# Peptides against a protein of PDB entry 4CIC, part 59

Target 1, 148 residues: chain A of PDB entry 4CIC
Amino acid sequence: KVSTKGHYGVQAMFDLAQHFGEGPVSLKSIAERQGLSEPYLEQLIAVLRKAGLVKSVRGAQGGYILAREPRDIKVGDIIRVLEGPIAPVESVSQDDPEHSLKFDFSVTKSVWEKVKKSIEEVLDSITLADMLKDAEEAQMAQGYMYYI
Target 2, 147 residues: chain B of PDB entry 4CIC
Amino acid sequence: KVSTKGHYGVQAMFDLAQHFGEGPVSLKSIAERQGLSEPYLEQLIAVLRKAGLVKSVRGAQGGYILAREPRDIKVGDIIRVLEGPIAPVESVSQDDPEHSLKFDFSVTKSVWEKVKKSIEEVLDSITLADMLKDAEEAQMAQGYMYY

## One batch from the design tools (peptide; made by RFdiffusion4, then SolubleMPNN)

Design b2_p15_1_s1 (from b2_p15_1, 6 letters changed)
Fold by OpenDDE base, seed 1:
Parts: C-alpha cells; sequence; structure tokens
Structure b2_p15_1_s1 (fold): chain B 148 residues (1-148), chain C 147 residues (1-147), chain A 15 residues (1-15)
C-alpha cells in the first residue's frame, strides 16, 4: 500500500516539478492544486526539505522549490525519504519472545526480497522529469481527442 | 510491508508444498514447523481452502494438502487470496468528502500502477515449486560449506 | 476498492 504519505509526497513533489524554473511556489498554492490540506503538506514538505529534496525560499515571493532538477529526483528517492527503506516484511516486533521462533525461512524471505528489489527498480527508474513528460503526453492526447 | 497474513500464508503453503505427495499434514504439525499459532493457521487455511488452494482430508490421518501441484500455485495466487487484489494505493476512505478532491492525477496513478504491475509480475513468476527448488539449492549450498 | 492490504503486502509496506 502506498501510504497516503508517500502518495501525497509524490504529488507535492510533482507539483513542484511542474513549476520548476518559475520560482518559489507557496504551500497554499500546492495544497489547492493537489487537493491537500495545508497543514498536512507542511509536514510532508518539512521532511522533504530536511532530506534535501526541497528548498525553502524566503521573502515576499517566497515558498518552496525543488532542490534539484526534476531529472535528478527519482520517485524512489521521494518514497525512501517519506516511508524509509522499502522493507518487504514488517519486522514483526520482537515483543513476543515466545513467537520469536520466526524461522525466517530463507526461502520465504527471498520472495519478499525479490518483491522489494522489483519495487525499488521501478521507483528508481522513474524521475520527476519522466512524470512531467508523461503528463505532457497525456495532455496532448486529451487535446487531440477534443479536436476530433 | 507484506502483511503478516500474506507472509504466514505463504509459509503455510510452502510447508504444504514440502510435504506434497506425503499425504495429509495436520495443522498442528504445520504450526509447529512454521512457528505459527494453530488458531491463526486455522484462519489462514480456511481462507486458502475456500479459494481452492488447499484441500481438507478427513479421517484419523487427516489434515490438509495442496489442492494443486506446487508448480501450479503461484505466490501471487496465495497473496491475492489472502490480501485481495494487489492494490498500490490505499483507497483513502471516502469519509472526508472535503479531502475527496483527490485529484487522482493520472500521472501519479500511473506510477503506482507500474509498481503494482511489477509486484504482480514478480509474485506470478514464483511458484511453490520454485520455492522448493530454491530451498533444496540453499540446503545443498549449506551442506557444501560444511564439507 | 483497492484493498490496501494487498499493496502493503506487495510493496512490503514501503508504500
Amino acid sequence: as target 1 above (148 residues)
Amino acid sequence: as target 2 above (147 residues)
Amino acid sequence: MLDGDAFELATGGLV
């Protein structure tokens, strides 16, 4: 399950990518465009900023910008920052010592490691620039459908 | 995060695969080998049985068996039965209509669809027979390290 | 209804 946090984090980063080079974007404007609460977006942006994916610009026309070009930010980078490392299995909390005989059967673990690796490869293969391109192509395709 | 349900479900199915052709296996013996509670395993097996992945055998030497050969059961089949369809994004509950302006931005949705597809492809590429083979290879490799 | 549990399972709770 893409957590709501990961999902909205990617949306917020994508919004910043769409405005990359146009100057700082206010959290209010991002929240409005992405259908997010401003307080929730503040929390996401704080994490993303701390991770160096977003920069805060101060001043009357202040706001947020991507810290790097859209091509230099992978979706995987955003998800790792927001969710942490892609972990296929919950480390079942060590709290029940009797059920701690988790024979972590190496074989079942290997299945989940394969899943993890596949997810990482997909998320690391998609940049914000790729998402921008896909959005432009989709918008063009919709535009052509209205003119026919 | 593989849910505990999916994880243990795959473990239980793998245990049944290891005993495939040996006859019915008791839930108690599966629970003991897999480190599962028997009541929890009963719930998992009930779902797996209803989905036709497991059969119950009645009698004094009764228990459970795989309903199909290990090669005919994908990990993806087990997961879909236990967890439902592999869904990349939680449907944020419709309960907050004001936050319902989920602009399901087609582009962000497409990212999650790609992730979903990748997961499905991986899970559908692994059978219980593949897992058995991997276990045998791992056991042989460990055996060779002791010699 | 995209069952959130399946993706949590599939993504290993990454997502």
Scores: peptide ipSAE 0.156, ipTM 0.775, DockQ to the pose 0.211; fails the geometry check
Fold by OpenDDE base, seed 5:
Structure b2_p15_1_s1 (fold): chain B 148 residues (1-148), chain C 147 residues (1-147), chain A 15 residues (1-15)
Amino acid sequence: as target 1 above (148 residues)
Amino acid sequence: as target 2 above (147 residues)
Amino acid sequence: MLDGDAFELATGGLV
């Protein structure tokens, strides 16, 4: 499950990818286009900036840019920064120490590790450049549907 | 993320798979082996029974059995029964109607659908029989490490 | 710290 944080983080990064090469984008403009509150977006961007996925540009035309080309940023990179490591099973271990999962049945753990690996492989297979391409193809398909 | 419900549900179903063909297993014995509270396990088993994955056997030697052979029960079947459909993104739509995700960016949705599909494929590729085999192989490997 | 509940609901409880 991608948290709301992961979901909106990918949307914000995708917005920056769409404007890559056009210069810095204001948080306000990203928030307006993505339907995010500006304060919430500020928190997301702060984390993404600290991780080196975005850069802040200062000045009258300041804002944010991608720190790397869209092809060099995987969706998995964004999710790991925002969510941390993909955990297939929440370690129930935090709340009830007496429910120490003593029977960490190696077999059930292996199922969840397979799920984790699969999610990681998918998210690491998708770049912001792939998302841009998919958006362009979708726009072209819509355009052709209006011309037929 | 498999919920605690999904996790314990798979453990309980795996316990029943290990005893498949030996007759009915009591909830108490499953709870003891899996480290579950009996009341919590009763709730899980009720859902699994309603879905037709387990059967209740009545009598002095009564309890629960798998309703199908371990090879005919996928992990995905168990998870879908306990958790419902795999949703990669919470529809934020419930709490703030004004934050209607108007920009359901088709592209971001496609990413999450790919994740969903991948999870479904993995969970549907693993049966309780595969889990039994993996357990046997792990026990053999441990046995060989002691000889 | 990602709130575990939000992640559970988004994956239908899978992740």
Scores: peptide ipSAE 0.109, ipTM 0.772, DockQ to the pose 0.316; fails the geometry check
Fold by OpenDDE base, seed 2:
Structure b2_p15_1_s1 (fold): chain B 148 residues (1-148), chain C 147 residues (1-147), chain A 15 residues (1-15)
Amino acid sequence: as target 1 above (148 residues)
Amino acid sequence: as target 2 above (147 residues)
Amino acid sequence: MLDGDAFELATGGLV
């Protein structure tokens, strides 16, 4: 299951990227646009803020902004903050003590390490700036379909 | 979480690959070598057999064999059988109706589709024959460290 | 390993 946390965290960060340079965005407005509950978004934003990906602005026009430019935030950075370190294969053995993989099955471990590396490479290859560009291209493509 | 099911399924299939051509292997012997419970292994083998990756042999020397050569079984084939189809991002929306991602957020969907494709490509690039070769190379490397 | 949820996310529920 796509962790709801990772998915919604990327959506919230993408919303902040779309408004980058326009000033602070309220949690309420992000929640409304992204279809998120405000209490759930508060928890996500608290984690993202603690990790230094988001900043809070105080005042009547207070809210949240990206702490860095969209090009300097990878999807992998967001996921690592929300999900924790991409733990080595070894950490999955701790949560079910009855099914503790006692066998240092080096060959099977190498398969999962290859999968992990591939995921990290993909997530680290995508920035919020790349996502903004993809959104603009998709809107242009839809605009062209209405004119044909 | 690496599904315990996917992990142990790959281990059980790898054990059968190591004994490929030696005849049927008992569930008990697989369970002992792989550190699996026999009842859990029975469930895995039942799924793998139904998918046509494993065959049962009857008799006093009965047990299980790979249904195909190790080179003709991808890790991706094992995972798809045990986990089901790599559900499109769409199926994750059904189990929590309150958090039904109402927004067809096409851009975020495209990120997860890229990740999915990358995982499929990796798992489909590794066969049980590749795993056998890697195990032999690791044993040789250990043997050279003792001499 | 990606935490169970992160890996499920990244794998689309595969692992």
Scores: peptide ipSAE 0.147, ipTM 0.775, DockQ to the pose 0.371; fails the geometry check
Fold by OpenDDE base, seed 3:
Formats: sequence, structure tokens, C-alpha cells
Structure b2_p15_1_s1 (fold): chain B 148 residues (1-148), chain C 147 residues (1-147), chain A 15 residues (1-15)
Amino acid sequence: as target 1 above (148 residues)
Amino acid sequence: as target 2 above (147 residues)
Amino acid sequence: MLDGDAFELATGGLV
């Protein structure tokens, strides 16, 4: 499960990437296009803004823009901002001593570290620019299917 | 986050791999070595047994054994049995229409499919035999640090 | 379909 937060965060950032260079986009318009509640999107945008991935523009045509070019924002950057570090195993909180994973199963830990690294590599290999390109290619492919 | 179920399932299977060829291992002994509750381990073992990864041995020295050689059990096989197919995004249940991901964001879906594939490839590349080898190498390395 | 918990676990809460 990509957390709903990570999923919607990537969608919101992708929406902003699609409008990059067109000026500020309102939260309402993003929410409508992405099928998100405005209050939920407001929380996501607040986090993304604090992390410097999004900028707020004030005025009558105010809204949000990407703080960087789409090529300079990795999916991994978005996920790390919203979810924190990609950690494959929750460190079971110290607070329940009976269920503390006492045994440093170094071998099983190494399996999860390999999974973590693999996820990080994938997410860091995909930029918002790559996603824009993939969307354009998909639209062209659909356009060709309507002409057949 | 690997689910606690997946994590402990791999640990329990690894414990059985370490004792492969030595005969049946009691749930109690696995639970003690792996820091698991016996009731929780019993649930895990029941699922693993039903999937044909573990066999129950009856008798005075009864317990559990791997149903296959450690080389024939991938970590991915264990995870798929315990957790089901590796799906990166929950299909948000159809039942709450307000939160239904209505938009087939094909592009965002493709990101998660790439993540899924990468996880599957990693987990399917690791057998219990590979884990045994890594454990032996780690023990040898620790043994050399004490000398 | 990794059960949402399994994938969340496998991905460290990423997914």
C-alpha cells in the first residue's frame, strides 16, 4: 500500500507539473482534477510547501506552483517529504517490551534493506518530467487508438 | 513497512531452514529463538503449512519442517503466501464513493507498478539457502573479529 | 495484491 498520502501527494505534484509555466493553480482546481478533498489537499500542500517543493503565489490569480522544474523533482523526493525515510521495517516502538524484536536478525534485516534500496532506486529514478513524458506518450497512443 | 506478519513469517521460515535436515522443530523452540509469541507463530505456521511451505510432523518429537529444500523457497514465496500478491496501491474499496480514486491516473499507477516489480524481483532473487549462506558468512566474520 | 499492510511494510510505509 502506497499510503494514500504518498499516492495523492504524487498526484498533486504531477498536476502542478502539468501546469508548470502556466502560472499558479488553485487548490480547488487541483482537488477537482485529482479527485481529492480540498481540506486534505491543503494539508498535503502545506507539507510540500514547507519542504520547498511547492510555492504559494498570492493575489487574485493566486495558488500554487512547483518550486523547481519538473526535471529537478524526483518521485522519491515527494515520498520522503510526505512519508519520511523509506524504512522497510517499522522499528517496533521500544514501548512494548514483550514484543520488542530483541533479536538482531541481521540476515532478515538485510533482506528488508535490499527491498528498501530497490524502492529508493526506483523512486529516485523517476522525475516529474519523466511522468509528464509518459503522460504525453500515453495520450498520443490513445489518440491513435481513436483513429483506428 | 514490511508487515509484522511478513517479517516474522520470514524469520520463522529462516529458523526452519537453519534446522533443515535435523528433524522437526517445535513451535515453542522457534518462538523462543525468534522472539515470537507461540499463538502468533501458530497462526503463521498454519498459513505456511496450508500453502505447502511447511510440514507438520506428528509424534513425541513432533513439530515442523520445511516442505521443500531451502534453495527451493524464495522470500517472495513466503511473502506472497502470508501477505498475498505484492500490490503497491490498495484499490481503495469501492464502498466510499467520495474517496474513490475515480481518476485512472495511469501515470501514477505506472510508478507504483514499477515499485511493485522491483520489490518482487528482489524478494524472488533471495532464497532461504541464500539467507543461510549469508548467516554463515556473518558468523565467520564475527568469529574472525574475536580472534 | 500485497495486502495493504504487507506492501506498506515491504516499502517501509512508502506504499
Scores: peptide ipSAE 0.148, ipTM 0.772, DockQ to the pose 0.246; fails the geometry check

Design b2_p15_1_s2 (from b2_p15_1, 6 letters changed)
Fold by OpenDDE base, seed 3:
Structure b2_p15_1_s2 (fold): chain B 148 residues (1-148), chain C 147 residues (1-147), chain A 15 residues (1-15)
Amino acid sequence: as target 1 above (148 residues)
Amino acid sequence: as target 2 above (147 residues)
Amino acid sequence: MLDGDWLELATGGLV
């Protein structure tokens, strides 16, 4: 499962990227646009803020902004903050004591490490700015389909 | 989490690859070598057999063999059989009705599709024969460290 | 159901 946390975290950060430079956005407005519960979004934003990806703005028009430009935030940075290090193999060993992977088969571990590296490379290659560009291109493509 | 199912499935298939050409291997012996419960391994092997990746051999020296040569079995083939298609995004929408992803943000979906494609490419690039070779190289490297 | 398990496998719990 794309952890609901990672997925929604990327969505929330993308929403903030879409409003970058327009001032602070309320949690309520993000929650409404992204189809998230406000309490769940509060938890995500708290983590993202603590990691320095988001800033809180106080006041009557208070809310949240990206702490850095969209080009300076990778999807991989968001995922690492929300879910920790991309570690495919480490989580298998802890939870089921009866199925303790006694034999760390080095060869099978290497397969999952290759997968991990590939995921990291992909997520580190995508910025919020890239996502904004992709969204603009998609909107233009949809706009053209309604005019034809 | 690497699903325990995918992980152990690859381990079991790799064990069968190591014994390829030596005849049938008992589930018990695979379970012992791979640190798996025999009942769990039976479930995995049943799925792998149904998919035509493993064959059952009957008799006193009965057991299991790879249905194809190690070079003709990709890790991706094993994972697809055990876990279904590598689809990152589809499962997020169904299970939690309160958190129904109403907005299929096409852009966010595209990120996960890129991740999916990358994983598929990696897993489809690795055969059981490649894993055997890597194991031999690792054993040789360990052997040289002791001399 | 299966699709989520695979990504969880591949990402080690990231997804």
Scores: peptide ipSAE 0.166, ipTM 0.788, DockQ to the pose 0.218; fails the geometry check
Fold by OpenDDE base, seed 2:
Structure b2_p15_1_s2 (fold): chain B 148 residues (1-148), chain C 147 residues (1-147), chain A 15 residues (1-15)
Amino acid sequence: as target 1 above (148 residues)
Amino acid sequence: as target 2 above (147 residues)
Amino acid sequence: MLDGDWLELATGGLV
């Protein structure tokens, strides 16, 4: 399960990417388009802003913009900011102290490290620019299906 | 987070793989070696048995064995049995009905599907036999560091 | 604390 936070964070960042170069977008408009509550979006944006992925623009036409170009923001960057460092199985041992994984089963740990690495590689291979391109391709494909 | 269930399930299956061909292993002995409670292990083994990954042997020297050779059991098979199908983001929409992901954001869904596929590929690329080999290599490497 | 959530995230709740 992508945490709701990670999911909605990527969704909000993607909305900002779609409007990149058009000026600041209001939280209200993002919330409406993305089906998010404004208060929840405010929390996400606060974290993303602190991490330097989003900038706040003040004024009557204020709002938020991407702090970097869509090509310079990986999905992995967004997830790391929202979810923190991708830590392996060690955190499973913390949540159930009674089942302290006493045995540093090196072999089982290596399995989860391989999974972690694979996830990081995938998330770091996808930028907001890649997502924009995928959206354009999907829109074109839908447009063609209505004309056939 | 590998669920505690997935983690301990792989650990228990790996213990059974280490004893494959030696006969049935008691739940007590697995629990002791793997640092698991017997009741928790019983629950895991019940699921794994129902899925046909483990067999129960009855008798005084009874216990559990792998139902297949270690090479024929992928880590992905164990995880799918214990955790169910690797459900994409759709299950997030069920747990928070107020935040129904109304927008089937095709693009965001595709990101998570790529992640899912990558995880499946990794877990399906690792067998219990691969884990046994990795354990042997690690033991040899430790043995050589002491010399 | 956040370390477990990403893998749950990535695995679709499997991990």
Scores: peptide ipSAE 0.170, ipTM 0.795, DockQ to the pose 0.361; fails the geometry check
Fold by OpenDDE base, seed 5:
Structure b2_p15_1_s2 (fold): chain B 148 residues (1-148), chain C 147 residues (1-147), chain A 15 residues (1-15)
Amino acid sequence: as target 1 above (148 residues)
Amino acid sequence: as target 2 above (147 residues)
Amino acid sequence: MLDGDWLELATGGLV
């Protein structure tokens, strides 16, 4: 599951990308645009800031900015920060040794590892800059539909 | 997380693939080999049977067999049967209109659709026959390490 | 709750 956390994290980072170069954006404004609660967004931003993807700007016009250019932030980077490494099949909790699912089938594990690798490759192939471009193209396409 | 259901479903189908052509396999024997509870496996097999991936054989030597050859069953087919279509980002329940997360960002949705497509392509590229081959190659490699 | 079940499925439990 891209957790709600991963999903909203990508949305918040995309909002910051749309305002990149315009100065710091308030959490309130991001929360309003993205339909997020401010307290929830604050938790996400705290994690993203600790990972060095977001910077806090202090002052009356303070807020948050991307720490790097949109082209230098992959969707995969955001997901890894918020959700952790795309865990291979989480070893079911070690705690019940009797139900230690001996995932002994090396072959079934290899299937999930292939899936993992594919997801990582896709998420690492998409930057915030690619998302901005896709948004611009979609807006242009909508604009052309109103002029016809 | 591949649900426990999807994971065990692939394991059970792989067990049936390993015995393909040898006749019907009892649920008990599958459960023992795969470390599954019989009641849980019975639920999985019931779904797989309804989807036409597994056949039930009646009689004293009855049990279950693959309904198709291992090469004609994709991992993606098993997963779709057990877990449903890899749902697009399910629309959060319509019921709380105020928390209707307007996933209005078409762009973020497109990212998840790309991920979904990639997963489907991978799972649809792997058959039970490919898994059998990989198992044989792994066993041969282990055998060579002991000699 | 985003029905992460499909992505969990799709990702093999990765997310």
Scores: peptide ipSAE 0.164, ipTM 0.789, DockQ to the pose 0.213; fails the geometry check
Fold by OpenDDE base, seed 1:
Structure b2_p15_1_s2 (fold): chain B 148 residues (1-148), chain C 147 residues (1-147), chain A 15 residues (1-15)
Amino acid sequence: as target 1 above (148 residues)
Amino acid sequence: as target 2 above (147 residues)
Amino acid sequence: MLDGDWLELATGGLV
């Protein structure tokens, strides 16, 4: 499961990317466009802000902006901030303290490390700018389907 | 998180792979070697057996064997049997029914689909035979460090 | 049904 937190965090960051250069976006407007609860979005934005991915702007037209250009923010950066390090194996050790996974079977661990690495590589290969481009291409493709 | 089920399922299948060709292995012996509870292992083995990855052998030397050669069982096959289809996105829709993720934002969905595909490709690229080879190489490397 | 737990584990809590 992409945690609901990771999923909605990427959506919120993508919304901010779509409005990049237009000035500050209100949490209310992000919540409305992304179908998120405003209180939940506040929690996500607080974490993202603390990590330096988002900036708050004060004033009558206050709100949030990306702290960096969309091309300089990877999906992997967002996920690491929200979920922590992408470590499949560390989570298995915490759930059953009585089953001390004594057998750190190096071989089975290596499988999960390969999975982890692959996920990291994918998420680090996708920027918010790539997502913007994909959205534009999808909109153009839909526009062409209505003209045929 | 690889579920505890997926993790232990792969461990149990790997144990059966290590004993492939030696005959049936008792659940007790697998549980002891893998540090698993026998009742939990029974549940895992029941699922794996139903999926045709494991066979039960009856008799005084009864137990379990792999249903196929280690080279013919992918880690992805084990995980799909235990966890179901590897689909990141379907899980997000179930947890908060009130937040109908109405905005199936195709773009954000595509990110998770790319992640899914990468996981599937990795898990489908690794067989139990590959894991056996990796274990042998690791044992040899440890043996060389002691000399 | 994607047992969301596996993908959460595989993604290190990402999914």
Scores: peptide ipSAE 0.169, ipTM 0.789, DockQ to the pose 0.241; fails the geometry check

Design b2_p15_1_s3 (from b2_p15_1, 6 letters changed)
Fold by OpenDDE base, seed 3:
Structure b2_p15_1_s3 (fold): chain B 148 residues (1-148), chain C 147 residues (1-147), chain A 15 residues (1-15)
Amino acid sequence: as target 1 above (148 residues)
Amino acid sequence: as target 2 above (147 residues)
Amino acid sequence: MLDGDYLELATGGLV
């Protein structure tokens, strides 16, 4: 399950990809388009900026841009920045010693590692450029539905 | 992310698979082997029983058994029973109207559906019999390292 | 430490 943070992070990055080459986009405009609170988006963008996926542009027409071309940003890169390593099993918090018997059930662990690998492969196979292409194809399909 | 519930549910089902054909296993013995509280395991087993993955056997040597052969139980079946449908994105709770603008970003949704499908394919490709085989191979490999 | 809110199977779903 992708957290709300990961989900909205990908949406925000996709919004920036849609405006790539058009100049800086304001946080307010992204928040409005994506249905996000501006303060929440500010926190997400701060993390993404620190990771070098987004750049801040200063000035009257300031805002944010992608730091790299959409083809050079994988969904997996966004997710790893926002959520950390893709983890299939919730780490039982170390602080409860009674539940901390990590019986390293090697076999069950291997199942979750297979799940992790599959998720990583999917997310690393999708770039923001792929998402832009999919959006264009979807818009074209809708446009054709209105002309038929 | 597999919840603790899903994780321990798979462990409990795997324990029952390891004892398949040996007769009923007590909840206490499963809990001890898997490092689970007996009350927590009782809740998991109740759900698994209701779903028809586990059977209760009554009597002095009562306990639980797999309801089907290990080859006929997928990890995906266990997870769906315990966790429900495999959902890649947390459903934003409908109750906060400000966050409920599900902008149905069809494209972002498609990413998560691809992730979901990938997880389902993996979990549906693994049976308890496959896990038993992997455990046997791991034990054999350890045995050879000591010789 | 498998940290992220990614795969919260916690409450009855793939999170």
Scores: peptide ipSAE 0.112, ipTM 0.769, DockQ to the pose 0.580; fails the geometry check
Fold by OpenDDE base, seed 5:
Structure b2_p15_1_s3 (fold): chain B 148 residues (1-148), chain C 147 residues (1-147), chain A 15 residues (1-15)
Amino acid sequence: as target 1 above (148 residues)
Amino acid sequence: as target 2 above (147 residues)
Amino acid sequence: MLDGDYLELATGGLV
């Protein structure tokens, strides 16, 4: 399950990717474009910055930029930073020992591990550059539909 | 994320697969083997039965059986019955328009659709028969380590 | 502590 945090984190990172090379983007402008509250975005950006995916630029033209090129940032990297390791099964909190999923069933564990691996492979196969390309292709396709 | 419901549902169905052809299994025996509460298992089995994955057998030797052979039940079928469609992102309820994830971003949606498809493909590729085979192979491997 | 509202997958808790 991708949390709201992961979802909005990918959106914010994609917004920064769209402006990559144009200079620093203000949190306000990202929040407005992505429909996020500024305080929520500040929390996301703080985590992403601490993980080295985003850089802060100071000054009158200050804001945020990607710390790496869009091709060097996987969706999986963003998700791992915001949500931690991809787990297919929610680890029910250890606090109820009676509801401790006796994950003792080795065979059922293997099913969930296969799911985990599949999710990881997909998210690690998609970069912000791939997302940019997909956006460009979609815009071109829309443009052609209006000219026909 | 597979819910606790999906997780326990797969365990219960796998227990029934291990006893397939041996006759009806009591909910009590499944609950004991799988470490589930009987009331919780009753709720799961009721859903699985309604979906036609499990049959109830009446009488003194009554209980539950798989409604189909283990090879004809995918893990994906069990999950879809218990949890509904596989979605990678929760649709936030439409009721808070301010928090309506403007899922308007077509590109981010495509990422989650790729994840969804990948999960579905994996879960639809695994049958209860595959799980039985994996269990047998694991038991044989353990047996060889002790000899 | 903003309880991170996990986007529950519209389709029951699978991801």
Scores: peptide ipSAE 0.052, ipTM 0.770, DockQ to the pose 0.250; fails the geometry check
Fold by OpenDDE base, seed 2:
Structure b2_p15_1_s3 (fold): chain B 148 residues (1-148), chain C 147 residues (1-147), chain A 15 residues (1-15)
Amino acid sequence: as target 1 above (148 residues)
Amino acid sequence: as target 2 above (147 residues)
Amino acid sequence: MLDGDYLELATGGLV
């Protein structure tokens, strides 16, 4: 599962990608299109901005833009910024101090490391440009279904 | 991240796999070896038993055994039993009613479905027998470092 | 490390 934060962060970044080259987009407009609360989006955008994935543009037509081209932003980059490093197992041992995993079961760790690596590979293989292309293809397919 | 429940469930099942063919293992002994609370393990084992991954053996030497051979139990099977189906994005829309994902962003869903599929493929590619083999190889490697 | 919430969502509550 991707956290709500990761999910909405990818949605917000995808919205900015759809408007890339059109100029700054207001948080309000992103929130409305993505079905997000504006305050929640503001928190996400603050993190994404600090990480250099989003830029703030000031002025009457101010708002936010992607700091890089959609092809240069991986979904994995967004997730790592919002969620931190993809670490499956280690946080479980820290959050429940009563269940100190006494035994560093190297074998069970290896399972979770394989899962982690697989997730990272998938998320690092998908750019915002790939998502834009998929959206265009989906829209074209819907358009063709209405003409049949 | 695998939940604590999934993690400990896999550990408990792996412990049962290590003792497969030796007869029933007590919950106490599993709990001691795996560093689990016995009450917590009892809850996990109850779920795993109901799913048919574990069998209860009654008697003076009673306890639990794997219901199937280690080769016939995938990590994915254990996780699906403990965590439910590896559900994509849809659960997020149900648990936070205030943030009803109004827009079924098919594209964002497709990203999470790809992630889900990749996780399922990994977890379904690993059996308890594979884990046993990895443990044996690790023990042998440690043994060779001491010689 | 996948954050607990992310991996919980990706894994359906797995991690």
Scores: peptide ipSAE 0.136, ipTM 0.776, DockQ to the pose 0.411; fails the geometry check
Fold by OpenDDE base, seed 4:
Structure b2_p15_1_s3 (fold): chain B 148 residues (1-148), chain C 147 residues (1-147), chain A 15 residues (1-15)
Amino acid sequence: as target 1 above (148 residues)
Amino acid sequence: as target 2 above (147 residues)
Amino acid sequence: MLDGDYLELATGGLV
């Protein structure tokens, strides 16, 4: 499961991408459009801002903007910021200290490393610009379906 | 995180693969080798058995065996049995019913579908036989480092 | 669907 955090983070970043070049967007407006609670979005945006993916703009028309162009932000960048490094294996060892999984079966680890690599490759191949393009294509396709 | 269930399930299946052709393996012996609790392993094996990946053998030398050859069991098959279908997105909608994610943003969904497909392709490309081979190669490499 | 737990391990919490 993409964590709710990763999922909503990508949605929020995509919303900012849709408004890129139009000026600052309020958290309230993002929350309303994306169906997110404003307090939850504030937490996500704080992390994304600290990572340099989002900028805060102050003033009467203040809000948030992407810190970079949509083409310069990968989905993988967003996910790494929100979820940490895409590391499949690290967490299994922590929960049962007494049953130290003594046999760190190198082979099983290698399976998860392959999965990790594949996920990273996919997420790093998709930019916010690609997502914008896909959205435009989907809207065009819907528009055509209503006219047929 | 690969669920603990998926991780341990693959380990248990790999243990059975290592003993494939040697006869039934006791749950106790698998649990000991894999560092699993026997009760937890019983639950995993019950699911795997119901899915037809494992067989129970009765008798004095009873236990469990792979239901198929290691080459005929993909890691993806094990994971699908234990975790259900590899679907990244479905669970996001269930937890907050009031905030129905109204905008099923087709675009965001497509990202996760691409991730899903990629994971499925990887897991379906790896068999228990491939894992056995990798283990043998790793043991040989370790043996050469000690000389 | 890869349960959240599986994707979380595979992705270090990402998926």
Scores: peptide ipSAE 0.132, ipTM 0.780, DockQ to the pose 0.250; fails the geometry check

